# Designs tried in a protein design run: peptides against a protein of PDB entry 7AE7. Part 59

Target 1, 321 residues: chain A of PDB entry 7AE7
Amino acid sequence: KVYKDLREFLEVLEQEGQLIRVKEEVNPEPDIAAAGRAAANLGKNQPAVFFEKIKGYKYSVVTNVHGSWQNHALMLGLDKNTSTKDQFYELNRRWDKFPVPPNVVKREAAPCKENVIDKDINLFEILPLYRINEQDGGFYISKASVVTADPEYPDDFNKLNVGTYRIQVKDRDRVGIQALAMHDIAVQLEKAEAENKPLPIAITIGNNPLVTFMASTPVGYNQNEYEFVGALQDGVPMDIVKSDLYDHLYVPAGSEVVLEGHIIPRVRTVEGPFGEFPGSYSGARLQCEVKIDRITHRTNPIFENLYLGIPWTEIDYLMAL

## One batch from the design tools (peptide; aimed at target 1 G137 G138 D171 T269)

Design b2_p23_1_s2 (made by RFdiffusion4, then SolubleMPNN; from b2_p23_1, 11 letters changed)
Fold by OpenDDE base, seed 5:
Structure b2_p23_1_s2 (fold): chain B 321 residues (1-321), chain A 23 residues (1-23)
Amino acid sequence: as target 1 above (321 residues)
Amino acid sequence: SSIQEEIEKRKEKLKKILEEVAK
């Protein structure tokens, strides 16, 4: 089984008993985090938690989508009771199918293009933002697949990078991004900043679960994550669409929300703290700042965010490879 | 227990926790 988007995956999770739907209105804080911790305490078969109604917001939140081996098996289109060993075997078998080039769809066929916001941008109107941890320095987008390209070779599709980075909301149309030197985005940013140019960026939220998985998996600088997604789909290409602002950036066609913008060259602002691990906070640091210039989104977009509770956390399953 | 029964038990447990946090 292959999933075109997050919604198809959530439907399967619900059918398989791996999703809890919370229909009652909840407070963003502390209820989302509390419910996530409660779900983690249900044992090894941890479900995703879908919050239909968030007080003060129009749209929904889903957490812990990758938060169990059962969910990981279902992501691969396997039986939910497939052993960890067999999941790894199948993943490795499919990995060798790289590259499987994505299918570029027309703008009219891409669900992420259903709605456009190009003025008076306010992230709080689109995303039900909340503090993941009580002591966080702000609201985080922790499970985005961030798309950037090499500014020297923008037409080289093999250098298109899709990665997961810590993103703090700074203002209605600004976010801080943690681009560490070991990340491919840092190489691309260095090239842009050498010329005092902005780095084009697309921050994609609520994707096909294999996109999120590959964005969290290190690959070579000259390897495209979308071509690995096709491999992990056992040779079925994923659907991508051209970004609205940049000809050289492609986003998943089924993304719930796409934030298009640029990293401001040679600007650093305070970001953090963030509770990356239970009881451990990374200190505040000077990090890059992104200006959001355009948003595209599906009707009634779902905000997928990372669950960071007591171990095993969702990140442990994403990084266990 | 059916998948549905398990889901309902989980929902009830989550509801109780949310009620405790709201107090």
Scores: peptide ipSAE 0.203, ipTM 0.769, DockQ to the pose 0.020
OpenDDE base, seeds 1, 2, 3, 4: peptide ipSAE 0.026, 0.149, 0.028, 0.068; ipTM 0.639, 0.762, 0.550, 0.666

Design b2_p23_1_s3 (made by RFdiffusion4, then SolubleMPNN; from b2_p23_1, 12 letters changed)
Fold by OpenDDE base, seed 5:
Structure b2_p23_1_s3 (fold): chain B 321 residues (1-321), chain A 23 residues (1-23)
Amino acid sequence: as target 1 above (321 residues)
Amino acid sequence: SEIQEEIEKRKEKLKKELEEVAK
């Protein structure tokens, strides 16, 4: 099976007994984290956890979407009981199909374009923000697929980068992003900052699970993650759509939320701390700052966020392949 | 440190925003 969006995948997870639905109203803190930990303790078949109602917020949260080998098998359209070994063999087989170019759909055909916010931007109105860990320095968007391009070669689709980065909410319309020197985004940012220009950015939340997987998988600078998604879909192209603000940025057509904006050139602000691992916190550092200029989102958007807890983190599964 | 003070200020600001949304 191939999934167009997060919602189709969540439906399959629920049908396969790999999704727990929390229907009662929860507090953002500490209930989301507590319920996630409780679900993780149910054994080896760690389900995704879907929170329907969060006090003070209109929309839902889902966590631990990639948090088990069963969920990984289902992501690949395999039987949920497919062995880890067989999953690896299938991944390698499909990897050789690269490149599979995506389909560019019209704006009116893209679910991520159903709603637009272009003034008075407030992230709290769109995302049910909470601290993942009690000692976090703020609210994090930890499972976004971030789209940037090479400012010197904006029309080179092979240089379009889709990556996962730590993102801290700084204000209603501002986020900090951790762009390390080893990341492709850092190369692109360096080029923009050399000319004292903003770097265009689209932060996409709640995607086709293979987009999230590939955004967390290192690829070559001249390789497009969307073309790998098509390969991992066994040759079926994924659907992308042009961003509203930038002609050279394309986002997944089915994204729940798209934050379009720019990295402010030569500005660094305090970011962190964040508990990347249980009991381990990264230090605070000066990091890049993004201004959000436009939001597009699906009606009743689902905030997909990372689960961090015992015994395994969701990161362990995303990086294990 | 100045960094820690800035972190705490931001945490408090964002916490207030969350509390306002929860009303």
Scores: peptide ipSAE 0.161, ipTM 0.778, DockQ to the pose 0.815
OpenDDE base, seeds 1, 2, 3, 4: peptide ipSAE 0.014, 0.006, 0.000, 0.009; ipTM 0.419, 0.368, 0.355, 0.436

Design b2_p23_1_s4 (made by RFdiffusion4, then SolubleMPNN; from b2_p23_1, 11 letters changed)
Fold by OpenDDE base, seed 4:
Structure b2_p23_1_s4 (fold): chain B 321 residues (1-321), chain A 23 residues (1-23)
Amino acid sequence: as target 1 above (321 residues)
Amino acid sequence: SAIEEEIARRRAKLEEIKAEVAK
């Protein structure tokens, strides 16, 4: 099975008993995090948790999408009871199919383009934001696939980067992003900042699960994550679409929400703390700031966010391979 | 776009390889 978007994957998770649907209205805090912890306590069969109604918000949240080996097997289109060994074997077999070039779809065919917000941007109207951990210094978008390019080589498809970075909401239309020196985005930002230019960025939320997986998987600077997604789909190309603001940025066609904007050159603002591990907070640091200039989103967008809690968190499964 | 043209070239090359392996 190949998934076009998050919704197709969530349907399969639900059919396989790997998704809990919370139908009653919940408080963003502490109920989302509490329910995630409760799901994590179910042991090896940790389900995704889908919150249909969140007090004060219009849209839904899903957490723990990658939070188990069963979910990981299903992501690969395997039986949910496939052993970790067999999952690893299959992953490696498919990896050898790289590169599998994506399909570029027309704007009209891309679900992420169903709605546009280009004025009076307010992230709180689109995303049901909450503190993931009680002591977090703010609201985080922790499971986004962030698209950037090399500003010196904008037409080099090999240098188009899709990565996962810690993103703190700073204002209605601004986010902080943690671009570490080891990340490809840091190389690209350095080039932009050398010329005091903005770095174009597209922050994509709620993708097909293999996009999220590849965005969290380190690859070479001259390797495109979308071509790995096609490989991991056993040779089936993924669908991408051109961003609205930038001719050189392409986003997953099925993204629930796309935040298009730019990293402000030579600006650093306080970001954090964030509870990356239970009882361990990364300190507050000066990080990059992104201005959001345009949002595109699916109708009734689902906010996919990372679950963090007791050991064997969702991040452990994303990084385990 | 230059990127779309490059993707198209890569796809064409992949289809050529598939056709060669199918022989």
Scores: peptide ipSAE 0.391, ipTM 0.860, DockQ to the pose 0.010
OpenDDE base, seeds 1, 2, 3, 5: peptide ipSAE 0.366, 0.335, 0.345, 0.362; ipTM 0.854, 0.826, 0.836, 0.849; seed 1 fails the geometry check

Design b2_p23_2 (made by RFdiffusion4)
Pose (drawn by RFdiffusion4):
Structure b2_p23_2 (pose): chain A 313 residues (1-149, 158-321), chain P 23 residues (1-23)
Amino acid sequence: KVYKDLREFLEVLEQEGQLIRVKEEVNPEPDIAAAGRAAANLGKNQPAVFFEKIKGYKYSVVTNVHGSWQNHALMLGLDKNTSTKDQFYELNRRWDKFPVPPNVVKREAAPCKENVIDKDINLFEILPLYRINEQDGGFYISKASVVTANKLNVGTYRIQVKDRDRVGIQALAMHDIAVQLEKAEAENKPLPIAITIGNNPLVTFMASTPVGYNQNEYEFVGALQDGVPMDIVKSDLYDHLYVPAGSEVVLEGHIIPRVRTVEGPFGEFPGSYSGARLQCEVKIDRITHRTNPIFENLYLGIPWTEIDYLMAL
Amino acid sequence: SAYERNKELNAEAEEKYEEEEAE
């Protein structure tokens, strides 16, 4: 099976006993992070945890989506009990199907274009933001696929919420931004960027894939789907930016020129906090989202947690 | 609110960064 969006994958997970629904209202901190750690601590057949009610928020959160070999196998469309080695072989075989060009769809057909917010941008009205770890510098979006511009790149970068319509980003960690970053800051011009949240599991998996192999990113997702192309749609504001047609939330924005502010600290996969450093800020100019969006976020702590599964094979 | 709490965290993280740079 191939998933057009996060919601089909969550349906499969729930049918397979790999998704737990928390119906009672929970507080943002530390409840969501604590549940993510506990789900990771179950050791075997760790499920995704779906929080339907978060105090003071309108929408729902899902965590630990990738955080088990069962979830990982279901992401690949295999039986949930497929051994890790066999998943490795299946990924190795599909790796060679690269490239599979994506299908570009019209705006009216992309679920991520159901709702538009073009003014008075407020991330908190859409995303139930919360603190992941006690010493984090702020509330983080820890599982976004970021799109920048065959020269289109998708990657995962931790994003700290600074204001209702502003976030932080480590721009010098995106090694295609940094030739356009010099030109843009030298000329005081903004650099367009797209931040996608709540995606097809293979899109997130591709976004965590090593940068050393300069692939085409979306064309790699079609390879992981064993030859089935993925659907992408053009962003509202920037014609050279394409986002997954099924994303739950799309934040279209730009990197603010000549602005460096304190970002962090935040958790890193080796199990420790990073330090606080001066980083770039991104201004959100537009939000498009599906009706009743789902905030797919990720808990990070002492290994093994969900990030290890996203990096393993 | 959650927004106000996030602003407080950011302010605390900036204060700690400035104190470390002052050393």

Design b2_p23_2_s1 (made by RFdiffusion4, then SolubleMPNN; from b2_p23_2, 13 letters changed)
Fold by OpenDDE base, seed 1:
Structure b2_p23_2_s1 (fold): chain B 321 residues (1-321), chain A 23 residues (1-23)
Amino acid sequence: as target 1 above (321 residues)
Amino acid sequence: SVEELNQERNREAEEAFRKQQAL
C-alpha cells in the first residue's frame, strides 16, 4: 500500500485499530499531552491519537502517528505484525531503489492548494497550537517537513532539502527554527546570510508518513528526500507541487498545511526551552527567525504534531530505523 | 487569547535566557 497523504494513512491506522479518536472537546493543555501519555501506557501497540475538537480552535490535531512498530509496518504498507527485523530488511531493500524521481503535479491537482491565505497571516487560525511540554518556552510545531534549497544552486533539485526541525511559534506570522550546524538548512542559511539575503522556506505539516520519515532521516547534501520517498514506496513516485512563492521549492502535493516564507538574514531570537525527552530540556538559544508570508492548506486541515512523553516517543521510532 | 498566552510564554523564556547569559 502507498499513501498519497496523511489522511489515507490515518484511515488505514483506524481500520487496523492503531488510531484512537477523541470526540470530546479537549483543552490543548494539558489534555493533548495527557492523552498521548495514556496511549503510550497501552504498551507496544501505541495508537495514533486523533483529537476532533480542541477548545479555542477550529481544526483537529493528530499525535503519535509514527509512535509504534505497528504504525511503521503500516507506513511501509506491510502487515502491522511484521517484525522489526523484517521491516528493516524491507526498508533496506527499498532504499537501494534510490533515486525514484517524484511526479510534479499541477497546482490545481494538489490538495495542499485548496485554500490560500496571503494577507493577515495568523497561524493560530489554522493550527491548534499548544505547548508540547509544560515548561516549553512557547507553542511548537515539532513534526513539520521543512523545505529549503541551496541559494547558489536553486535549480539543482538534488540540493533541495526536506528536513525536520524544532519550530517555536513567536507570533501570528513568525516562527523560530532550530537550525543546528549539522543540518543541511544551516549550510543553506550560511550561504544566504553571506549575501545578506533571505532564505526561502516552506514549512509543510501533515504529510504522507514516508515524507515525515525521510525528513527525519539524514541523507547526503546532494540527495533529495523525495527521491528516497519514492524508493521507500517500492518505486512508486510521490507527488510534489511547486510552492506558490518560489519556483525552486517543491512541497508534498498532499500536505495538510504549507507555511511559505523566508528566514530573515542575520537575525537571531530566543528559541526554547523545549522538552525533547522526559526530564531533559534543551535550553533556550539564539536561533533564526522565519517570517510567514503565505499559507496554503487543505479544507479542515489536520495538525500533525509530535507526541513527547514517556520513553519510546515518536522520535525514538523515527530514528530507530 | 491563545496569542497572548504564547506571547507571555515567549517573554518568560526570553527573560530567563537573559538572566542566564548575565551570570
Scores: peptide ipSAE 0.529, ipTM 0.925, DockQ to the pose 0.955
OpenDDE base, seeds 2, 3, 4, 5: peptide ipSAE 0.469, 0.504, 0.513, 0.482; ipTM 0.911, 0.920, 0.921, 0.915

Design b2_p23_2_s2 (made by RFdiffusion4, then SolubleMPNN; from b2_p23_2, 14 letters changed)
Fold by OpenDDE base, seed 1:
Structure b2_p23_2_s2 (fold): chain B 321 residues (1-321), chain A 23 residues (1-23)
Amino acid sequence: as target 1 above (321 residues)
Amino acid sequence: SVEEENKRRVEEARAAFEAEQAR
């Protein structure tokens, strides 16, 4: 089974008993985080948790999408009871199919383009933002696939980077992004900042689960994560679409939300703290700031966000391979 | 601190939005 988007995956998770729907209206805090923790306490078969109604918001949240080996098996289109060993074997077998070039679809065929916001941008209108941990310094977008390119080689598709970074909401149309020196985005940003130029960025939320997986998996600077997604789809290309603002940035065609904008050159603002692990907060740091210039989104967009809990975080499953 | 001010600013923005949607 190959998934075009998050919705097709959530349907399979629900069919397989790996998704819990919370139909009652919840408060964004503490109910989302509390329900995630409660789901984690159900043992090794941790389901995704889908919150249909969130007080003060129009749209839904889903958490813990990758939060179990069962969900990981289903992501690969395997039986949910496939052993970790067999999942690893299948991942390695499929990895050798790299590169599998993506399909570039027309704008009209891309679900992420169903709606556009280009004025009076307010992230709270689109994303049910909440604190993942009570001590967080703000609201985090923790499971986004962030698209950037090499500003010296914008037309080199092999240098297109799709990565996962910690993103703190700073304002209605501003986010802080944690670009560590080891990240490909940091290399690209350094080049842009050397010329005092903005770095074009697309922050994509609610993707095909293999996009999210590959965005969390380190690859070579001259390797495109979308070509690995096609490999992990056993040779089936994924669908991408050109961003609205930038000819050189491509986003997953099925993304629930796409935040298009730019990293402001040579600006650093306080980001954090964030509870990366239960009881462990990363200190506040000066990080890059992104201006959001355009949003595209699916109708009734689902905010996929990371679950952080004990004994296993969703990160443990995303990085365990 | 700049951190506290940033947190305050985002919380105020959220609260304002929630109040507007409740009308």
Scores: peptide ipSAE 0.336, ipTM 0.881, DockQ to the pose 0.067
OpenDDE base, seeds 2, 3, 4, 5: peptide ipSAE 0.022, 0.029, 0.031, 0.191; ipTM 0.540, 0.631, 0.604, 0.788

Design b2_p23_2_s3 (made by RFdiffusion4, then SolubleMPNN; from b2_p23_2, 12 letters changed)
Fold by OpenDDE base, seed 4:
Structure b2_p23_2_s3 (fold): chain B 321 residues (1-321), chain A 23 residues (1-23)
Amino acid sequence: as target 1 above (321 residues)
Amino acid sequence: SVEEENKRRNAEAEAAFLAEQAR
């Protein structure tokens, strides 16, 4: 099975008994985290948790999408009871199919382009934002696939980077991004900042689960994550679409939300603290700031966000293979 | 509002960071 988007994957998770649907209105805090912990306590078959109604918000949240080996098997289009060993074997077998170039679809064919916001941008109108942990310094977007390019080689598709970075919401149209020196985005930003230029960015939320997986998987600087997604789809290309603001940035065609903007050159603002692991906080640091200039989104967008629970976090499953 | 709450939380975190850096 190949998934075009998050919605097709969530349908399969629900059919396979790997998704809990919360139909009652919840408070963002503490109910989202509490329900996630409760789901994690259901044992080895940790389901995704879908919150249909969130107090103060219009749209839904889903968490713990990658939070189990069963969900990981289903992501690969395997039986949910496939052993971790067999999942690893299949992942490696498919990895050898790299590169599988994506299909570039027309704007009209891309679900992420159904709605456009180009003025009076307010992230709180589109995303049901909350603190993931009680001690977080603000609201976070913790499971976005962030698209950037090398400003020296903007037309080199092999240098197009799709990565996962911690994103703190600073204002209605501004976010802080944790770009560590070891991340490909930091290399690209350094080049932009050397010329005092903005770095174009697309922050994509609610993707095909293999996009999210590859965005969290380290690859070479000259390797495109979308070409690995096609490999992991057993040679079926994924669909991408050109961003609205930038000719050289491509986003997943099926993204629930796309935040297009730029990293402000030579500006650093306080980001954090954030509870990356239970009982451990990364302290506040000076980090990059992104201005959001345009939003595209699907009708009734689903906010996919990270679950951080004990004993295993969703990150542990995303990085375990 | 949730926006005002987020703004307050960010401001508190920033103030705490600046206070720590001043020590």
Scores: peptide ipSAE 0.576, ipTM 0.938, DockQ to the pose 0.851
OpenDDE base, seeds 1, 2, 3, 5: peptide ipSAE 0.574, 0.542, 0.569, 0.567; ipTM 0.937, 0.929, 0.936, 0.935

Design b2_p23_2_s4 (made by RFdiffusion4, then SolubleMPNN; from b2_p23_2, 13 letters changed)
Fold by OpenDDE base, seed 1:
Structure b2_p23_2_s4 (fold): chain B 321 residues (1-321), chain A 23 residues (1-23)
Amino acid sequence: as target 1 above (321 residues)
Amino acid sequence: SVEEENQKRNAEAEAAFLAKQAE
């Protein structure tokens, strides 16, 4: 089974009893985190948690999408009770199919293009933002697939990077991004900053679960994560679409929200702290800042965000395979 | 507002960072 988008995956999770739907209005804090913890405490079979109504916001949140071995099995289109061993076996088998080039779809065929905001950008109108942890230095986008390219080789599709980075909301149209030196985005940023140029960026939220998985999986600098998604789909290409602002950036066609903008060259602002693990905070540091210049989004976009809680975090599953 | 709350949290984090760097 292959999923075109987050919504198709959430439907399967719900059918398989791996999604809890919260229909009552919740407060962003502390109810999202509290409900996530409660769901995690249901045992080894941790469901996704879908919040339909969030006080003060128009749209929904889903958490813990990748937060169990059952959800990982379903992501791979396997039976939810597939053993971890068999999941790894199947993952490795499919990995050998790399590369599977994506399909580039027309703008009109891409659900992520249903709505456009290019003026008076306000992230708070599109995303039900909250602090994931009580001591976080602000609101976070923690499960985005961030698209950047090599500024020296913008037309080299193999150098297109899709990665997951910690993103702090700084303002209505600004976010801080944690780009560590070991990340491909840091290499690309260094090249842009050497010339004092902005680095084009697309921050994509609410994707096909394999996109999110691959964005969290380190690959070679000259390997495209979308081509691995196709491999993990057992040879079925994923659908991508050209970004609106940049000819060289491609985003998942089915993304719930796409934040298009640029990393401001040679600017560093305080980002963090962030509770990456229960009781463990990554300290505040000077990090790069992104200006958001355009938003495209699906109608009634779903904000997929990371669940961080006890006993297991969603990161444990995203990094385990 | 949620925006004001986010601004407050960012400001607190920045202040804490600056204080630590001054030590």
Scores: peptide ipSAE 0.505, ipTM 0.915, DockQ to the pose 0.961
OpenDDE base, seeds 2, 3, 4, 5: peptide ipSAE 0.216, 0.172, 0.197, 0.229; ipTM 0.808, 0.776, 0.797, 0.818

Design b2_p23_3 (made by RFdiffusion4)
Pose (drawn by RFdiffusion4):
Structure b2_p23_3 (pose): chain A 313 residues (1-149, 158-321), chain P 23 residues (1-23)
Amino acid sequence: KVYKDLREFLEVLEQEGQLIRVKEEVNPEPDIAAAGRAAANLGKNQPAVFFEKIKGYKYSVVTNVHGSWQNHALMLGLDKNTSTKDQFYELNRRWDKFPVPPNVVKREAAPCKENVIDKDINLFEILPLYRINEQDGGFYISKASVVTANKLNVGTYRIQVKDRDRVGIQALAMHDIAVQLEKAEAENKPLPIAITIGNNPLVTFMASTPVGYNQNEYEFVGALQDGVPMDIVKSDLYDHLYVPAGSEVVLEGHIIPRVRTVEGPFGEFPGSYSGARLQCEVKIDRITHRTNPIFENLYLGIPWTEIDYLMAL
Amino acid sequence: SEEFEKEIKENLEKLEKIREELS
């Protein structure tokens, strides 16, 4: 099976006993992060945890989506009990199908274009933002796929919420931004960027794939789907930016020129906190989202947690 | 540093206030 969006994958996870629904209202901190750690601590057949009610928020959160070999196998469309070695072989075989060009769809057909917010941008009205770890510098979006511009790149970068319509980003960790970053800051021009949240599991998996192999990212997702192309749609504001047609939330924005502010600290996959450093800020100019969006976020702590599964094979 | 700690604290207070205003 192939998943057009996060919601089809969550449906498969729930049918397979790999998704737990938390119906009672929970507080943002530390409840969501504590549940993410506990789900990771179950050791075997760790499920995704779906929080339907978060105090003071309107929408729902899902965590630990990738955080088990069962979830990982279901992401690949295999039986949930497929061994890790057999998943490795299946990924090795599909790796060679690269490239599979994506299908570009019309705006009216992309579920991520159901709702538009073009003014008075407020991330908190859409995303139930919370603190992941006690010593984090702020509330983080830890599982976004970021799109920048064959020269289109998708990657995962931790995003700290700085204001209703402003986030932080380590721009010098996106090694295609940094030739346009010099030109843009030298000329005081903004650099367009797209941040996508709540995606097809293979899109997130591709976004965590090593940068050393300069692929075409979306064309790699079609390879992981064993030859089935993925659907992408043009962003509202920037014609050279394409986002997954099924994303739950799309934040279209730009990197603010000549602005450096304190970002962090935040958790890193080796199990420790990073330090606080001066990093770039991104202004959100537009939000498009599906009706009743789902905030797919990720808990990070002492390994093994979900990030290890996203990096392993 | 002290300036960084202050700025982080202020950012957390501001974000908590924004979140309370949703109610």

Design b2_p23_3_s1 (made by RFdiffusion4, then SolubleMPNN; from b2_p23_3, 16 letters changed)
Fold by OpenDDE base, seed 1:
Structure b2_p23_3_s1 (fold): chain B 321 residues (1-321), chain A 23 residues (1-23)
Amino acid sequence: as target 1 above (321 residues)
Amino acid sequence: SAEFAAAIAARQERLRAELASLE
């Protein structure tokens, strides 16, 4: 089975007993993180947790989407009880199908384009933001697939990068991104900053689970993550659509939310904590600053965010294969 | 493939580094 979007995957997770739906209104803090921890404590069969109603917000949150071997098997369209070994062999078999070029769909055919916000941008109106840990100095977007291109070769599709980065919300229309020197985005940003130019960016949230998987998988600088997604879909191309602001950036057609904007050249801001804790600057890293210029989103967008908690977190399952 | 094994290893290392930065 191939999934076009997060919603098709969540439907399968629910059918397979790998999703808990919380229908009661929850507080964003601490209830989301607490429920995620509780789900992680259920042992080997950790379900995704879907929060339908969050106090003070309009939209839903889902966590722990990749947070079990069963969920990982289902992501590959395998039986949920497929062994880790067999999942690994299947991934390796499918990897050899690279490249599988994506389908470029029309704007009108892309669910991520159902709604547009191009003025008075407020991330808090679209994303039910919460602190994952009580000690977190801010709100994080931790499962975004971030799309950038080489500013020297913007038309070279093979240099289009889709990566996962730590993103902190800084303001209504501002986020910080941690771009480490080993990340392809850092190479692209260096080129833009050398000319004092903004780097175009699309931050995509709530994707086909294989997009999220590949965005967390480093590939060659001249390899496109979408072509690996097609390979991991056993040769079925994924659907992408051109961004609204940039002709050279393509986003997953099924994304729940797309934040289009630019990295501000030669600006670095301190990561965390927001000014309530004056003492703990000692671990703060400098982040790049992104201005959000346009949002596109599905109707009733689902905010997919990483569950962070005790060992065997969603990250541990993401790391295990 | 050797490329796949390297990509998975790099993914594991990246995710471990991200986790360690949050703890």
Scores: peptide ipSAE 0.191, ipTM 0.789, DockQ to the pose 0.022
OpenDDE base, seeds 2, 3, 4, 5: peptide ipSAE 0.237, 0.024, 0.154, 0.128; ipTM 0.824, 0.461, 0.734, 0.733; seeds 2, 4, 5 fail the geometry check

